Peptides against a protein of PDB entry 6EJA. Designs and how they scored, part 175

Target 1, 276 residues: chain A of PDB entry 6EJA
Amino acid sequence: VEYMPANPVRIAFVLVVHGRASRQLQRMFKAIYHKDHFYYIHVDKRSNYLHRQVLQVSRQYSNVRVTPWRMATIWGGASLLSTYLQSMRDLLEMTDWPWDFFINLSAADYPIRTNDQLVAFLSRYRDMNFLKSHGRDNARFIRKQGLDRLFLECDAHMWRLGDRRIPEGIAVDGGSDWFLLNRRFVEYVTFSTDDLVTKMKQFYSYTLLPAESFFHTVLENSPHCDTMVDNNLRITNWNRKLGCKCQYKHIVDWCGCSPNDFKPQDFHRFQQTARP

## One batch from the design tools (peptide; made by RFdiffusion4, then SolubleMPNN)

Design b2_p27_4_s3 (from b2_p27_4, 9 letters changed)
Fold by OpenDDE base, seed 1:
Structure b2_p27_4_s3 (fold): chain B 276 residues (1-276), chain A 27 residues (1-27)
Amino acid sequence: as target 1 above (276 residues)
Amino acid sequence: SLAELIERSEELKEESLKESSALLEEE
């Protein structure tokens, strides 16, 4: 329900971008930009052109910052999780940015709702965390995601090393790597020293596509488990035919699915798509 | 199948390294 909340939430958008799609990024940024939100942009270490472009944008807006550190974030790489975790830490240390929610974005992703709708919704449910689960057989999910396999990121490649066991007592879950997390949970993930967070950070350091499962798993096994909402409020261009293939075989010793890039022609779908 | 994926993964290691290097040069 769209309404004007008395205390509207402010969102930290973390944009993880790579490549040379500067125009696409600019269009997406303009579409999601609002003066009351915050934008923290990580540009892949290898994407120098894009980095220059993003820096130019950041200079134009006081609520836009670029990560001073840059990682080489390959598709499916464990370093992607590291990027999110470090971004979360940075955002928590930015005392001048009073954000309430963390939302990750890429150039190929878009919120399903308008800004007003999103803010209204999140303001109503500010104590909840929104992660979309796969909604299928968990055992099958584990196998398909390769969670029972050990991977190592090295030389810009995810190497499959062998088999591993899921930690005992942990209920693994996952699905979309797009999530909306409240500040409280982000604080927990960032600063907690309990066994759950510590072990999961270690476990997922050797995981393929860790962002699709890490936050789900941590949340559901944490004291914050009751805050789980099985909805990420995202529109993903998930074309099974095109997205679920070995398209990144040169980077990852695995096959899986990835959302396809959105084109301007796809934007009309945003108004027609229901919640996932 | 998973077995097929594993086999395919192992077979593509060397090729993947080359392609990854090329990708880094393109970006």
Scores: peptide ipSAE 0.005, ipTM 0.357, DockQ to the pose 0.076
Fold by OpenDDE base, seed 2:
Order: structure tokens, then C-alpha cells, then sequence
Structure b2_p27_4_s3 (fold): chain B 276 residues (1-276), chain A 27 residues (1-27)
């Protein structure tokens, strides 16, 4: 028997989608859809067919919206963070959507809990933020992520421009680019004008794979640092052999890893894996 | 100059790919 909260949290799911994988998206959407949550979908600017499909879905559900703006994003691009930040702002401005948590989703990972379990858990810990850290040598993480390198996103490419320094006094952290953030922290990230948020937004506008460390770093160095939980409550289909072949060197001037999309046959793992 | 920047960028690209690929192999 799962705990039933008296005031269950409502989740804003943000989906950043691209390509022509309409069927995959539909399957994922069906799997995660609940009437009490909200779904905000960004479709890549270049994915017009998918956009049309998503619009059709959004018209069928009052709690599903599509971003009126669309960005052309690339793997590892700084624009992904911009997409999240703008979506956060939009969601905060939607007064008719009283969400409590922000969760980003992809086809590469899913919550390992049922909706009821997830809601119950988050309702109990509604003041916490859930970001999974890399759990390794931080210096090595910085090097591997290229955080001490300067990148520029232009013409659908992440150009390596040179070296840079990590801002002094900042404890950099990161790991998964999938997170669960409470509304309060999202408000802070969106509207704060303090030096931390300002500097980090600037810093990460020239960062490769910014979503993997931006929110971690901001949170841990913020007044909200005590709300960090080193867990994103997800199972990711990770295969290093498949995901770490430098397959994106044509897009970015850096070799990195990417998780693999889940296939229907992979879903059985959701029932086999539990995380506290 | 722009030309110099482009050249440097290309050099950095090669170096970066080499470095980052090596880092991946360490795991």
C-alpha cells in the first residue's frame, strides 16, 4: 500500500523532442500521461512534421501545451539549457497551471516509479530537489565534460574556441541531465538576479552539455543548497559501448557519451529496479 | 583575424577530439 498524500504534488513535465519519432513520443506520452500533471512540449524548430503531430495531441488535452517558440537544438548544445530555462519561465507564468515540480523527460530514461509512487514520494519531499551527481572525481568530471573549455553554438555546431576558467568560489558539480526540481528552486533560477545565477547563466551559455551540470552547480552554491538530493529517481538505458563512440564529433568539437533510447523490450527493467 | 580564429578553432577541434576521446577511454 502506497502512501496517499492529502495534498499531492502536481508535476510539470517538460519534453524536448526532435526528429520524426512520433510513435515513440506517443508511446512515452501515453505511459507518463496523467490528468493531474502538466505537459509542456518543445519541438525542435526543424522538426515540422513532429510539431504538427504534437500540436494535434495538445489540442486533445487541456494539460498539454506546446511551446510557441521553437529552437534549433543540437546534441550537447548550449541551446538546450536555454530551452529549459525559457520553458521554466513560461511555466511559472502560466498561472492556470499550479505545478509543484519540474521534470524533464526523454526517450532515454524514465522514472522507475509508478505515477502514484512518484507523486507520493515527491509530496513527502516537496521541498527537495533531485539531481544525480556523477559520483566520481570532480576534477576528472570537469575535464571529461570540457567545462574548462569554451564552446560556441553556431550553425548547428558546437565550436571549440579555447580554454576558460571555472569561476572562483564556485563548486562545480554535475552528472545526469535529468532532474526533478521543485517550483521554489525553479523560481530562484528563473528570477534571481544574484551573482551566482547571473554568472552561471553566462558561463553555461558557452558550455557543452550544459544541462548536465548547470542546475547541480547552481543549486549547490545557492541558498537552496540544503535541498539537494543525489538522486533523480530515474533509470537510464546506458550502454557505454554504444553511447561513448564519439558519434557526435560532426556536431561538437568534443567526444562525449549519450544514453540510449529505451526500446519496448527494455521496459521490463522498470519493474526490476528500485531506488530509495 | 577571423581567419586566424578559424584556424585556431580547427586546431582546437583536433586537440579536443583527441583529448576527449582519450578521456573516454580511461573509463
Amino acid sequence: as target 1 above (276 residues)
Amino acid sequence: SLAELIERSEELKEESLKESSALLEEE
Scores: peptide ipSAE 0.243, ipTM 0.791, DockQ to the pose 0.653; fails the geometry check
Fold by OpenDDE base, seed 5:
Structure b2_p27_4_s3 (fold): chain B 276 residues (1-276), chain A 27 residues (1-27)
Amino acid sequence: as target 1 above (276 residues)
Amino acid sequence: SLAELIERSEELKEESLKESSALLEEE
């Protein structure tokens, strides 16, 4: 018997999209759409065609909205974190959308579970936050992520300015930039004026790939640290065969790995992935 | 505010519709 929660959680899905892959987005949207959830879509400032398409979709559904503001997000850019943070604020201000969880989605990652399974699971663990850690040596992670380096986003480029120190007393962590955060934690991140949140927002404003580490670090060092679950309930579409190439040197003064876009042929792989 | 956000969103929707219509007319 499938677990049916008495008070099922409602999810705010935040989609940060760019490019011209309107068809792919439409397919993904249809796959994840449910009337009980909410969808808040940010379209890159440069993706006007996609923006028009998304707006058309948003008109068809009352639980779909598009950000009235648009950022020019770049791969690895600090602006991506800003996008999430602003989206969180917007969603908290939307009193007509009683969401319980914040989930970010892209074409690169797909939920492993069906909607019913996801809702059932999150309803059971509604007080938890799901962030996947890197599972490696932390020092190595810091170096590889460039957390000890200072970056500046300017002119659609992440400029490496030099070295920096990680604030003392903070346990830095990170991993996947895909997360499931409960409303309470989102409220904390959005409205808290404590030193942790304030300092981390500042710190990560000059960080490469900030979304992969910001929420992890804030959570683990916060009063909400006991709510962390080292699982994001997602399968990352990393095509290992492509290797980690410095494909974005023109955008970022750093080498790293980026997830690949979801392809239809990957569908079977997702279905075969069974995670408890 | 929520009201401002909704208002701006609606404006964008209207603009997008106009643009889309214009594009269709040009074809």
Scores: peptide ipSAE 0.014, ipTM 0.380, DockQ to the pose 0.014; fails the geometry check
Fold by OpenDDE base, seed 4:
Structure b2_p27_4_s3 (fold): chain B 276 residues (1-276), chain A 27 residues (1-27)
Amino acid sequence: as target 1 above (276 residues)
Amino acid sequence: SLAELIERSEELKEESLKESSALLEEE
C-alpha cells in the first residue's frame, strides 16, 4: 500500500541545462511537471537558443521560472556549485513558492518513479536529506576527486594551481552530485555564518566537481548531520524504513537515468497532475 | 585518478564548447 501523506511536500526542482538539449529537456519536463511543484531553470550563458526556448516554457506555467542570471558552467567546474547555491538563495527568497525539498536535475535525468511515489516518500521523511556517498575508501576518494588539489575556474577552464590541505577537523565525504535536500538544510547552507559553512564555501570555490562533495561534507559536519540518508533516491523501493543516522544507508531510486533508457511509451507510466 | 578527472573534464569541456559554438552559429 502506497503511503498517502496528509500534508504532501512540494518540491523545488532546479534544472541546470545547456547545449542543444531542447527536445530532451522538453521530454524530461513533461515527465516531471506537476502543478504543486516548482521549477527553477538555469540555462548556460552560452546556450542562448535553449534559453529562449526555456523562457517560452516559463511563460506558460506560473510555477516555472528561469534564473535571471546565467553562468558559463563547465563539467567539473566550481561554477556549478555556485549555480546551485545561488539558486538556493533565490528559491528561499521566493516567498510565494513554499517548497519543502530541493532537487537538482539535468536535461539527461529522468524520473524512474511516479510523482506520487516520490512525494509520498519525501513526505514521510521530510526532515531527512538524501545524499549518496561513494561507498569506497575515503582517502582514495579524496585523491581521485582531487580534493587535495587547488583548482581555479577561469576562462571556461579548470586550472590546477597546486596542492592543498583538507581543513583540519573536517570529515570529507562525497559521491553523487544528485541530491535531495530539505528546506531547513538549504536554509542552513545559504544563510549560516558559522565556521563550517564559511570555510567549506571557500574551500569548494576552488574544487573540481564540487557538487559531488560539498553538500555531503557540509551536512556530515553540521548540526544537521543526523538527517543524512546515504541515498539520492536512486532507490527502487520507496517503502523501506529509513534510520536516523548520520551515515545511514537506504537506497532510493528515482532520477538520474539516461534518456536512452526510456522509450516514449515509458512517459505514460509517470503520473502527472493536471497542467495549469 | 586526478589525471583521469582532468582528462575527462577537458573532454567534456570540449564537447560543451562545441555545442555552445554550434548554438552561437545558429543564432
Scores: peptide ipSAE 0.017, ipTM 0.491, DockQ to the pose 0.034

Design b2_p27_4_s4 (from b2_p27_4, 8 letters changed)
Fold by OpenDDE base, seed 1:
Structure b2_p27_4_s4 (fold): chain B 276 residues (1-276), chain A 27 residues (1-27)
Amino acid sequence: as target 1 above (276 residues)
Amino acid sequence: SLEELKARSQELREESLEESRKLLEEE
């Protein structure tokens, strides 16, 4: 439903980027930019050229900032979750950015709705969190994700150290690592000192592809569990043939799937009323 | 130690890749 909400939500878009594809990033940015939203960009510690380019962009727009800290991230690395968690903390501390939703983006996915549609939808359901579940057998998911395995990120590699058990009393879930989280839940994840959040942060510090299940698991086992919607409002460019062939075995001690990057023309599906 | 951890991981690497590959093929 598209309507003009009385109090439209404002979105904090978090971009985690790496490499040298500055033009591609620029195209994506233009496709998703809106003056009423906020953009917080983390550039991989090793991507200095891209960092310089992104800094230039951030200086041109008041609602675009770059993380002052930079992590060396790898595919499937636990550090990606750390990046999101730290960015969440940063965003919560930015009192001049009154965002209502946290949304992560990459070149591998984009919102399935126009800005107006997305804002209208989220404004209507501002108390909900949107996480897409795998929708299959959970035990199989755990095995495929290697959640019952212990990993350590070191020297730009995810090393498998052995087996582990899922914490007792925790219902594990997961699926897409693209999510839409409301500010309230982000606050909970960031500042809660309860056993759930503490334990899960520790657990997922040794987890492969942590972003695909951390927030799902925390949410479903938290007092906020009733706010979950099994939908991330994304179109993801999944191609099993291209994305599920152990292409990252040189980085991690596990085979997994990765979505394919969208082409520039794909971003036109997300229409913006105000663009750079 | 870190070296011991790396050594352990190396021992498990082939097994891990084979197992996970099989899991992917089951989809």
Scores: peptide ipSAE 0.307, ipTM 0.868, DockQ to the pose 0.901; fails the geometry check
Fold by OpenDDE base, seed 5:
Structure b2_p27_4_s4 (fold): chain B 276 residues (1-276), chain A 27 residues (1-27)
Amino acid sequence: as target 1 above (276 residues)
Amino acid sequence: SLEELKARSQELREESLEESRKLLEEE
């Protein structure tokens, strides 16, 4: 039995999906859907079949919407961050969706808590932001991530153009691609005009795997730094043998790791109590 | 131009891949 908060948080789940795995998406959606939450889905510009399927779902549920804009994204591409940032802006402009937390989901990384547990937890810590750091040597992390390298996304490829310096006075951090951000911080990231946000948005426009580091770095260097919790409440399906074989060298001029997708049987790890 | 971009990137590609691969293997 979980504590039921008096004012439970409502979550905006942002899904960035591609391909033709409509059935898989349907299963995932079924596993994570709750009437009290919101779902904003971006479908890759090239995935028209999937887009049609997702649109059908969105028409059936008032708390499910699809981005009217669509980007062509690649693994590790800077455009992924753009997708998240634009989604955040959209969600903030949706006055009819009173969400409290922003959570990105994929089949590769799932919440470790049930819906009730997650809501209870986040309701208790509604002023906090949850990002998992790498937990290792920061200098090594920078090198591994290629943060000191300049990349440009063009023609469905991340091109390395050379070296670059990390902005002075910025403590770079990062780790997981998956984060739980409160509305207040999302507002800050979206609308702040301070030097930090401005410079970081520019910096990460030329960054490989920007989502693994952008929000961490911005948060830790911002006035909201005291809200940082080094935990994203996720189960990561990492398999180094499979995920770290430089399998994306055809897309990016850098080798990196990626988590494995969860199997359908893994969906039970995020249980819900309410059905549509 | 895209051509110039590719040319510049090509100069660094092999080095980048080798470096990053080694970094992955060290973990």
Scores: peptide ipSAE 0.267, ipTM 0.849, DockQ to the pose 0.861; fails the geometry check
Fold by OpenDDE base, seed 2:
Formats: sequence, C-alpha cells, structure tokens
Structure b2_p27_4_s4 (fold): chain B 276 residues (1-276), chain A 27 residues (1-27)
Amino acid sequence: as target 1 above (276 residues)
Amino acid sequence: SLEELKARSQELREESLEESRKLLEEE
C-alpha cells in the first residue's frame, strides 16, 4: 500500500533542450507529463525548429510553458547554470504555479519512481533537498571536474584560461547535475544576497559543468545544509565507455563524461497515472 | 582582450586535454 499524502507536492520540471530531436522530446514529455505538475521548457536559442514544436505543445497544456528568453548553451557551458538560475527565478515569480519542488530533466535521466511514488516520497520529505554526490575523494573530484581551473564561455566554446583557487571557507562538493530541490532552497539560491550565494554565482560563472557542483556546494555551505539527501532519485543511462571519450574536446578545453540518452524502450521506468 | 584570452586558452589546451584525459583514465 502506497502512502497517499493529504497535500501532495507539485513539481516544476525544467527541461533544457536543444537540437532537432522533437519526436524524442515528445515521447519523453508524454512519459513524464502529469496534470498536477508544471513544465518549464528552455529551448536553445539556435534550435528554432524545436522551439516551434515545443511552443505548440505549450499551447495545448496550461501547465506547460516555454521560456520567453533563450540562451545559446553548449555542453559543459557555464551558461547552463545561468539557464537554471533564470528558470528558477521565473518559476518563483509565477504565482499561479504553486510548485513545491524543482526538478531538472533531460533525455539522459529518468526518475526511478513512478509519479505516485515520487510524489508520495517528496511529500513526506518536502523539506529536504536531493543531490547526489560523487561518492569519491573530494580532492580528486575537484581535479577531475576542473573546478580549480578557470574557464570562460565564449563563441560556443569553453576556454580554459588558467588555474584558480577554491574560495576560502567553502567546502566544495558535487556529482550529478540532476537534482531535486525544494522551493525554499530555490528561493534561497535565487534571492539570497549573502556572501555564499554571491560568491558561488560568481565562481561558477567561470566553471565547467557548473550544475554538477553548484547546488551541492551552495547547499552544503548554507544554513540549509541539514536538508541535504545524498540521492537524486534518478536512473541515469550511464555508460562510461561510451560517454568518456573526450568527445566534446571541440567544445571545451577539458575532457569529461556524459550520460547516454534514454531510448523509447526506457520510458517504462517512469509511469504516470495521468497522461496527455 | 578576447583575443588574448583565446590565445591563452590555446596555449593551455593541449595540457588541459592531456591532464583531464589522464584523470578520466584513473577511474
């Protein structure tokens, strides 16, 4: 018997999409859509066809919106964090969307629970934030991620400019760039003017793969640190052999790994009670 | 300038790629 919460949480799903894989996106959307949740979709500035397709979807569903602004993002680009942060601000300003959790999604990951299970779980732990850490030596993680290196995103490329130091007094952490954040923490990240948030936003403006560690680091060093759960409740289609071949060296001055996209046969992993 | 930054990046590129590649192989 599954717990049925009296006040179920509502989720804002943020999708950052690019390319021309409209059919794939459509399938994914159908797989994750629920009438009780909200969907905020950012389409890369260069993906006009996809943007048109997504706009059509947004017109059909009242709980689906497309960002009026569009950024040109690249793999590993610092602009991805900017996209998330701006999306968070937008979502907080949407008073007609009473969401409780922020969840980013892509075709590369899927919730490990059904909608009912996820909602029940998050409703029980609505005060918690779910971020998956790397689970290894932190110093090694810093080096691997290039966090001690300075990058600049320009002309669709992440340029390494040199070395940098981790800010004093900050315990850096990270791992997955997929997270589940409660509204309270999102509010903190978005509107706080404390030194931590300010410095980290600045620091990560020059960071490769910023989403993999920004929220971890901010959370763990914030007054909200006790709300962290080392789990993102995701199943990632991860294949290191395929995803770690320095395939993005033409985009960034650093080798990194990327998960594989889910295929249609993988969508059964997340079942919805209400679908479009 | 941006040109100077790009030049600096190019100078570090090979080193960066080699270092990061090695780091990936350690896992």
Scores: peptide ipSAE 0.282, ipTM 0.857, DockQ to the pose 0.872
Fold by OpenDDE base, seed 3:
Parts: C-alpha cells; sequence; structure tokens
Structure b2_p27_4_s4 (fold): chain B 276 residues (1-276), chain A 27 residues (1-27)
C-alpha cells in the first residue's frame, strides 16, 4: 500500500541497543533516518562506548534523543519490557515530539518497507495497531514461552521459581517482539489504571521474553481490541534450526529462540520487498 | 530470601531446561 497522504503520520522509533557495534548502528540509523520522525535510543547500561557514540549522533540531530536512564537488560529479561514502558512514558511526556506511532528497533531487525511506503501505509491505518501473532496453537505457545512459569530477573539471570496460572478471563497471545503501536494505545498502556493493564504489568514483570506477548495480550483484552492487525511490518531473519538451540541457558532457566542478525547488505534487499 | 529463591531455581533448573528443550524439539 502506497499513496501520498495529506496528513502523514510521524513515527517515534525506539532503539534498544547494546554492545560495541557502533558502525553497524550508524549504518542502520542512516538507513532509517528521516527528518519528520523521532528517534529515542536506549543504550544498555553496560555499553558505555556505544553510549558515547550514540550521544554524539543525538547532538547532530534535533529529532534524536538518548534516554537519560539506562537499564542493564539481558536476553529474555523482564527488564526489557520495563525499558519499553518507560520509553513510552517518556515519549508521551515529550510534548514537542508529536508522534503518531511507536516502533521498536534493534540493530538486528529492519522495517520491511521504505519510509514512504511505511508512512503511507500507517497514515492509511493510523487507528490500527500492528502486532504479529505466532499463528499456531495458543496453548502450545504458552507452554513454549513459559508463560505459565514464574521467573525472576536477578543478577543478570532469569530464575525460574515455579509454576503460575494465567489470569482468569485473559486471552493470552503473542509472537513477535517487534510491534507498531499507535499513540492512543500507547497512552492506554501507559496511563490506564484499569484492572487489565494493572494485572498484566504485574504478571509480565515475572515473565520470560515479555515483549513477545505483553502488548498482544493487553491489546486483545482491552477496549482497543478491534484495532489489532496481525502484521508487524518487520523483516526478521528467523531460522528455527539456528535460533532455537537453547543457546541462552546460561542467562535463563528456559530454552528459547532468537532471530538471527541481519547483515547491512540485507537492508537494501528488504526495502524492495513489501509484505502482502 | 534471594538465596532461597536461587536454591528453588536450582531445584527446577534441570527440569525446566529439559522440558523447554523438548518443547522446542516438538515445534
Amino acid sequence: as target 1 above (276 residues)
Amino acid sequence: SLEELKARSQELREESLEESRKLLEEE
């Protein structure tokens, strides 16, 4: 879908980055940068070199900011959701940044569409939220994700403490940890005091890989449930054989999957392809 | 206590890893 919208949406890109891959981040940033969008970058607390580099970039662009707070996150850690939630709150408080959509990014994933295509598409569907579901047996998903297990993040590890029940009356869903959320829904997640949001925030504070399920679950059980689109408009390098080898058992008491990193050369190829 | 939590986790670790590994293999 592509057209020239009269009132194009503006996007807040939230980048959660870590490590020392400054050049890679720079390349990715340049590829996605546009003057009409906003970029809010969280650098892992342990990545000081990268933080310095990102700060330099932020000084060059008025629409690029770095989180003044920094969290130490681990793969699968509940703190990742906290990072997103806090960034959402920050972005809502930035009155000088009139963004319409929230999109999370890392150095390992890219939008499938060009900027023009993305803006055109989102402008047409500005009232929708885009979350990709797993598309399989939900019961199996719950088991595989360990959603019926209680985890505690501590000392850079996700400790399994036992079993738990899915909250009554809640339809759990999930899939991709990449999402496109409209401002209205972000406001709801951030400021609502209803039972759903309150319970889900509590529930997912002890959840493995919370970003893969939290927003799906909240959205589908909320008054905004009709705004869900089962598409995140992301391209991920996903290979089960490569990504599901229990490679993070040293970090979490559960075996899981992770997408493979993209190479810079892949970005141009992916921009030419649109999701059906 | 944190130590108790860690101890509990250790008790469940092997079971958890085995269970989750099997689940991955089934997928």
Scores: peptide ipSAE 0.289, ipTM 0.854, DockQ to the pose 0.839

Design b2_p27_5_s1 (from b2_p27_5, 12 letters changed)
Fold by OpenDDE base, seed 4:
Structure b2_p27_5_s1 (fold): chain B 276 residues (1-276), chain A 27 residues (1-27)
Amino acid sequence: as target 1 above (276 residues)
Amino acid sequence: SLEDLWSVDFDGRGDVPQDEERIAAVK
């Protein structure tokens, strides 16, 4: 799907960054920057050095802004969803930024397609939302994700408080916490006062890894359910032997697996995988 | 394929593997 659209979509990239990943961020930023898109960057509250660097970048480009608020996010923390939701609200209130799609990124992401390819694709499917599901038994997913458990984020820790029930009448789904959402759906999530959005925001404020499930669940149970595409247009490197060692037990009252960094030898492999 | 259109994720935060367990309860 490579054509020159008459009305190309404009993308709001939300970058959530932390630590000292300045070089990685610079590399990624250079790769994804375009004058017709918008970049809204959140730097972890604890990453002051990185924040200063990002501020310097934002002053050089009119289409790059940094969140005036900063959250201290932890792995699996509910605050990550809050970060996305607040960023969405901010972006909708920026009337001078006419974006069509919301895309979240980290400093460790790297584009494998050109801007023209991405824009052409999204321009063709501008009414769709791209969320990748887990693709396995949903009941098992709920159990393993701890969605039937109540968590509280406090003092840089996710405390497990007890058991909870999934709300009745809700079809829970989830998978990747990387997504591409159109403006219309973001508006719905941000401003709707219906029972679904209200209850899900409350429910997921006490959820582990909320971004992996919130948008999936809201979309599939909403009037916008027909706009879902089970694909997030991303590649994640998984190595269970390296990523499943319960390495986050000191942060959350749950053991989890995480994707691993790509190695140089993976580059050629992913290029082959990326072939249509 | 549509699956591999945009970006490669290098972060420790990410997707749920299709054929693997994601999270286990802490005992």
Scores: peptide ipSAE 0.021, ipTM 0.448, DockQ to the pose 0.070; fails the geometry check
Fold by OpenDDE base, seed 1:
Structure b2_p27_5_s1 (fold): chain B 276 residues (1-276), chain A 27 residues (1-27)
Amino acid sequence: as target 1 above (276 residues)
Amino acid sequence: SLEDLWSVDFDGRGDVPQDEERIAAVK
């Protein structure tokens, strides 16, 4: 039910974008833009054209900023997690941006509900963290994700080096790399010096697609574990025909799925997936 | 429902897609 909360949450949207999909990004941005939220955009280091376009947008809106640093976030690369972590740190250091929730987006994301509905929902559950788990056999998940394999990001490539063990005493979980995290948990991930956070940051520095598992694992093994909600409230275009293949084999020693850009012909699916 | 408020995965399941190629790569 849509309602106006007394103390509405404010969202920090972190957009990680690359390539040349400027028009799609613009459409997505317009769809999610609201004056009460904050938008922090990271453009891949190699995407200079897009960077110029995004800079133009940031100059038009006071609540839109572009990361002064840029990483080469190759598909599946560990550096993608670094991008999120650094963005989180930056956002926490922005004292003039009082955000309550962190939401990551790509250019291929698109909301199917209104901003008011999202804000109402998150305002009601402001103490929760929303991460969608795989919901399958965990051993199979570990194998599928290659969590028991050691990867090294070097020369814009994810090299599979060998096998490794899952850290003892850690309950590994994961699923979608799209999540909604409350500020408190982001603070914990960013500034905690406990053994869990330290070890997991190290472990996932050598992990393929780390964002699909890092935050899940940290959350579920942390003092914040009771805040877990197994839902990310996200729509991604997982077109298996295009996205689930070895299309990135040239830059990673693994195969996997990635979200594809939305096309106009894909928009009819919103009605099919939307539920009351 | 509130659980599907903003969006769901495009495959309709709301979880990470099963990637047979990933699984095959491990074998």
Scores: peptide ipSAE 0.008, ipTM 0.480, DockQ to the pose 0.072; fails the geometry check
Fold by OpenDDE base, seed 3:
Structure b2_p27_5_s1 (fold): chain B 276 residues (1-276), chain A 27 residues (1-27)
Amino acid sequence: as target 1 above (276 residues)
Amino acid sequence: SLEDLWSVDFDGRGDVPQDEERIAAVK
C-alpha cells in the first residue's frame, strides 16, 4: 500500500520552454498534470508560436498560468536564473496557489514515477531541499563552471569580460540545474535582504550557467543549510545514489521512491552536511 | 560547465537545447 500523506504537498511546476516543442510539451504536460498542483509556464520571448499554444492550454485549466513577462533566455545565460527568480516571486505572490514545493522542468522532461509517489516522498521530506552537487573537486568545478570569470549576457551571447574573485567566506557549490525547493527556502531567496542573498544575486547575474550553482551556493551558506539533500530526484542522480529502479529514456526524467522504498539510512547517504 | 556547455551538464543527461535561438554562444 502506497503511503498516503495526511497533508500532501502541492507542487508548483515551473516550466521553462522554448522553440517549437509543442507536441513534446503537450505530452509532458499531460503526464505531469494533476488538479492539486500548479503549473507556471514561461515561454521564451522568441517562441511566439509556442506561446500561443501554451496560452491556449492555460485557458483550459485554472491551475495553469503563463508568465505575463517573457525573457529571451539562452542556455547558460544569466537570464535563465532571472527567469526562475521572477517566477518564484510571482508564485509567492499568488496567494490563491498554496504550493509547497518548487520544481523546474523543461519541455523535454518526463516523469517516470507516479504523482502519488512523488507527492508521498516530498510530503515526507517537506522541510528539505533537493539539489544535486557535482561530486567533484570544488576547485575544478569553479574553473570548469567559469565561476572565477565575469560574463555578460548580451544579444544572445555570453561575453567573457575577465577574471573575478569568488566572494570571501562563501562556500561555492553546484551541479544540476534541476532542483526541488521547498516554499520556505524560495521565500528566503526571494525576499531576504541579507548580505548572502544580495551578494549572490549580484554575483550570479554575471555568471555562466547560474542555475547550476546559485541555489546550491545560497542554500549551503544560508541559515537553511541543514535542509540540503544532495539529490534532485532525477533519474541519473537517483539511480546513482539510492539505486532506485528508474528507466532512463535519454530525456530529463525524474523518479522518486516512495517512503516504503526509501529507508532512513538511505537519506543520510545523500544528505549534505551543514556548512557553517 | 564550460566544457559541457554544448554536450552534457553535470547531470550527464546531455539534453542541451538544439534551438539556435536558445543556445548560448560563449565568446
Scores: peptide ipSAE 0.018, ipTM 0.561, DockQ to the pose 0.070; fails the geometry check
Fold by OpenDDE base, seed 5:
Structure b2_p27_5_s1 (fold): chain B 276 residues (1-276), chain A 27 residues (1-27)
Amino acid sequence: as target 1 above (276 residues)
Amino acid sequence: SLEDLWSVDFDGRGDVPQDEERIAAVK
């Protein structure tokens, strides 16, 4: 038996998709779709086939929209953060979509829990923000993430321009680029003109993999800092042997790792992690 | 790649794999 909240939260799912993952996207969409939620989909500027497919879906559902703007994003690119920030602004300007939570997804994501479980949970903790931190040495994290390096996204490449300093007085944090943010915090990030938000937007516009750190850092240094929960309710299959081959060296002046597809032999980890 | 699965952890005690460092120095 699941808890039925009196005032259930409504979720804005922001999907950032690229390539030709139509089948995967369709599967994921069917799994997460609910009439009470909202779906805002950004398709990479270069993925025209996928864009056409997504547009067809959006025409079938009143609570599904596609971004009228499209960015050409690259792995690790600062433009990914721009995509999220612009999506947040768009969603806040959609007065006919009264969403309570912002959740980002990719075409490869899949829900393990039911919609009712998710809604019940978020309704109980509607004032919290869910971001998973790296949970390791912060100095090491900064170095490994290249946060002390200046990057410029140009010509579908992340160019390393040089070294930089972390802004003074800022406690930098990060980890997963998958998060669940409440509307109040999204409003703050979108419309605040304080020094923190302004400075961080500038800082992270020259950051590699900015989505893994921007929201963590802003939240923890903001008046909303006490709303952070170190959990994003996500499971990511990390396998260094498979995912850390410096496969993006041609895209960024840095080596990175990628999550891997789950295999049947990984199922035991699912059962262990996704406990009732 | 963009691959992930999500679940609801009511207790926040699930053994969710910790994100690994995704960046290393280019050789």
Scores: peptide ipSAE 0.010, ipTM 0.391, DockQ to the pose 0.077; fails the geometry check

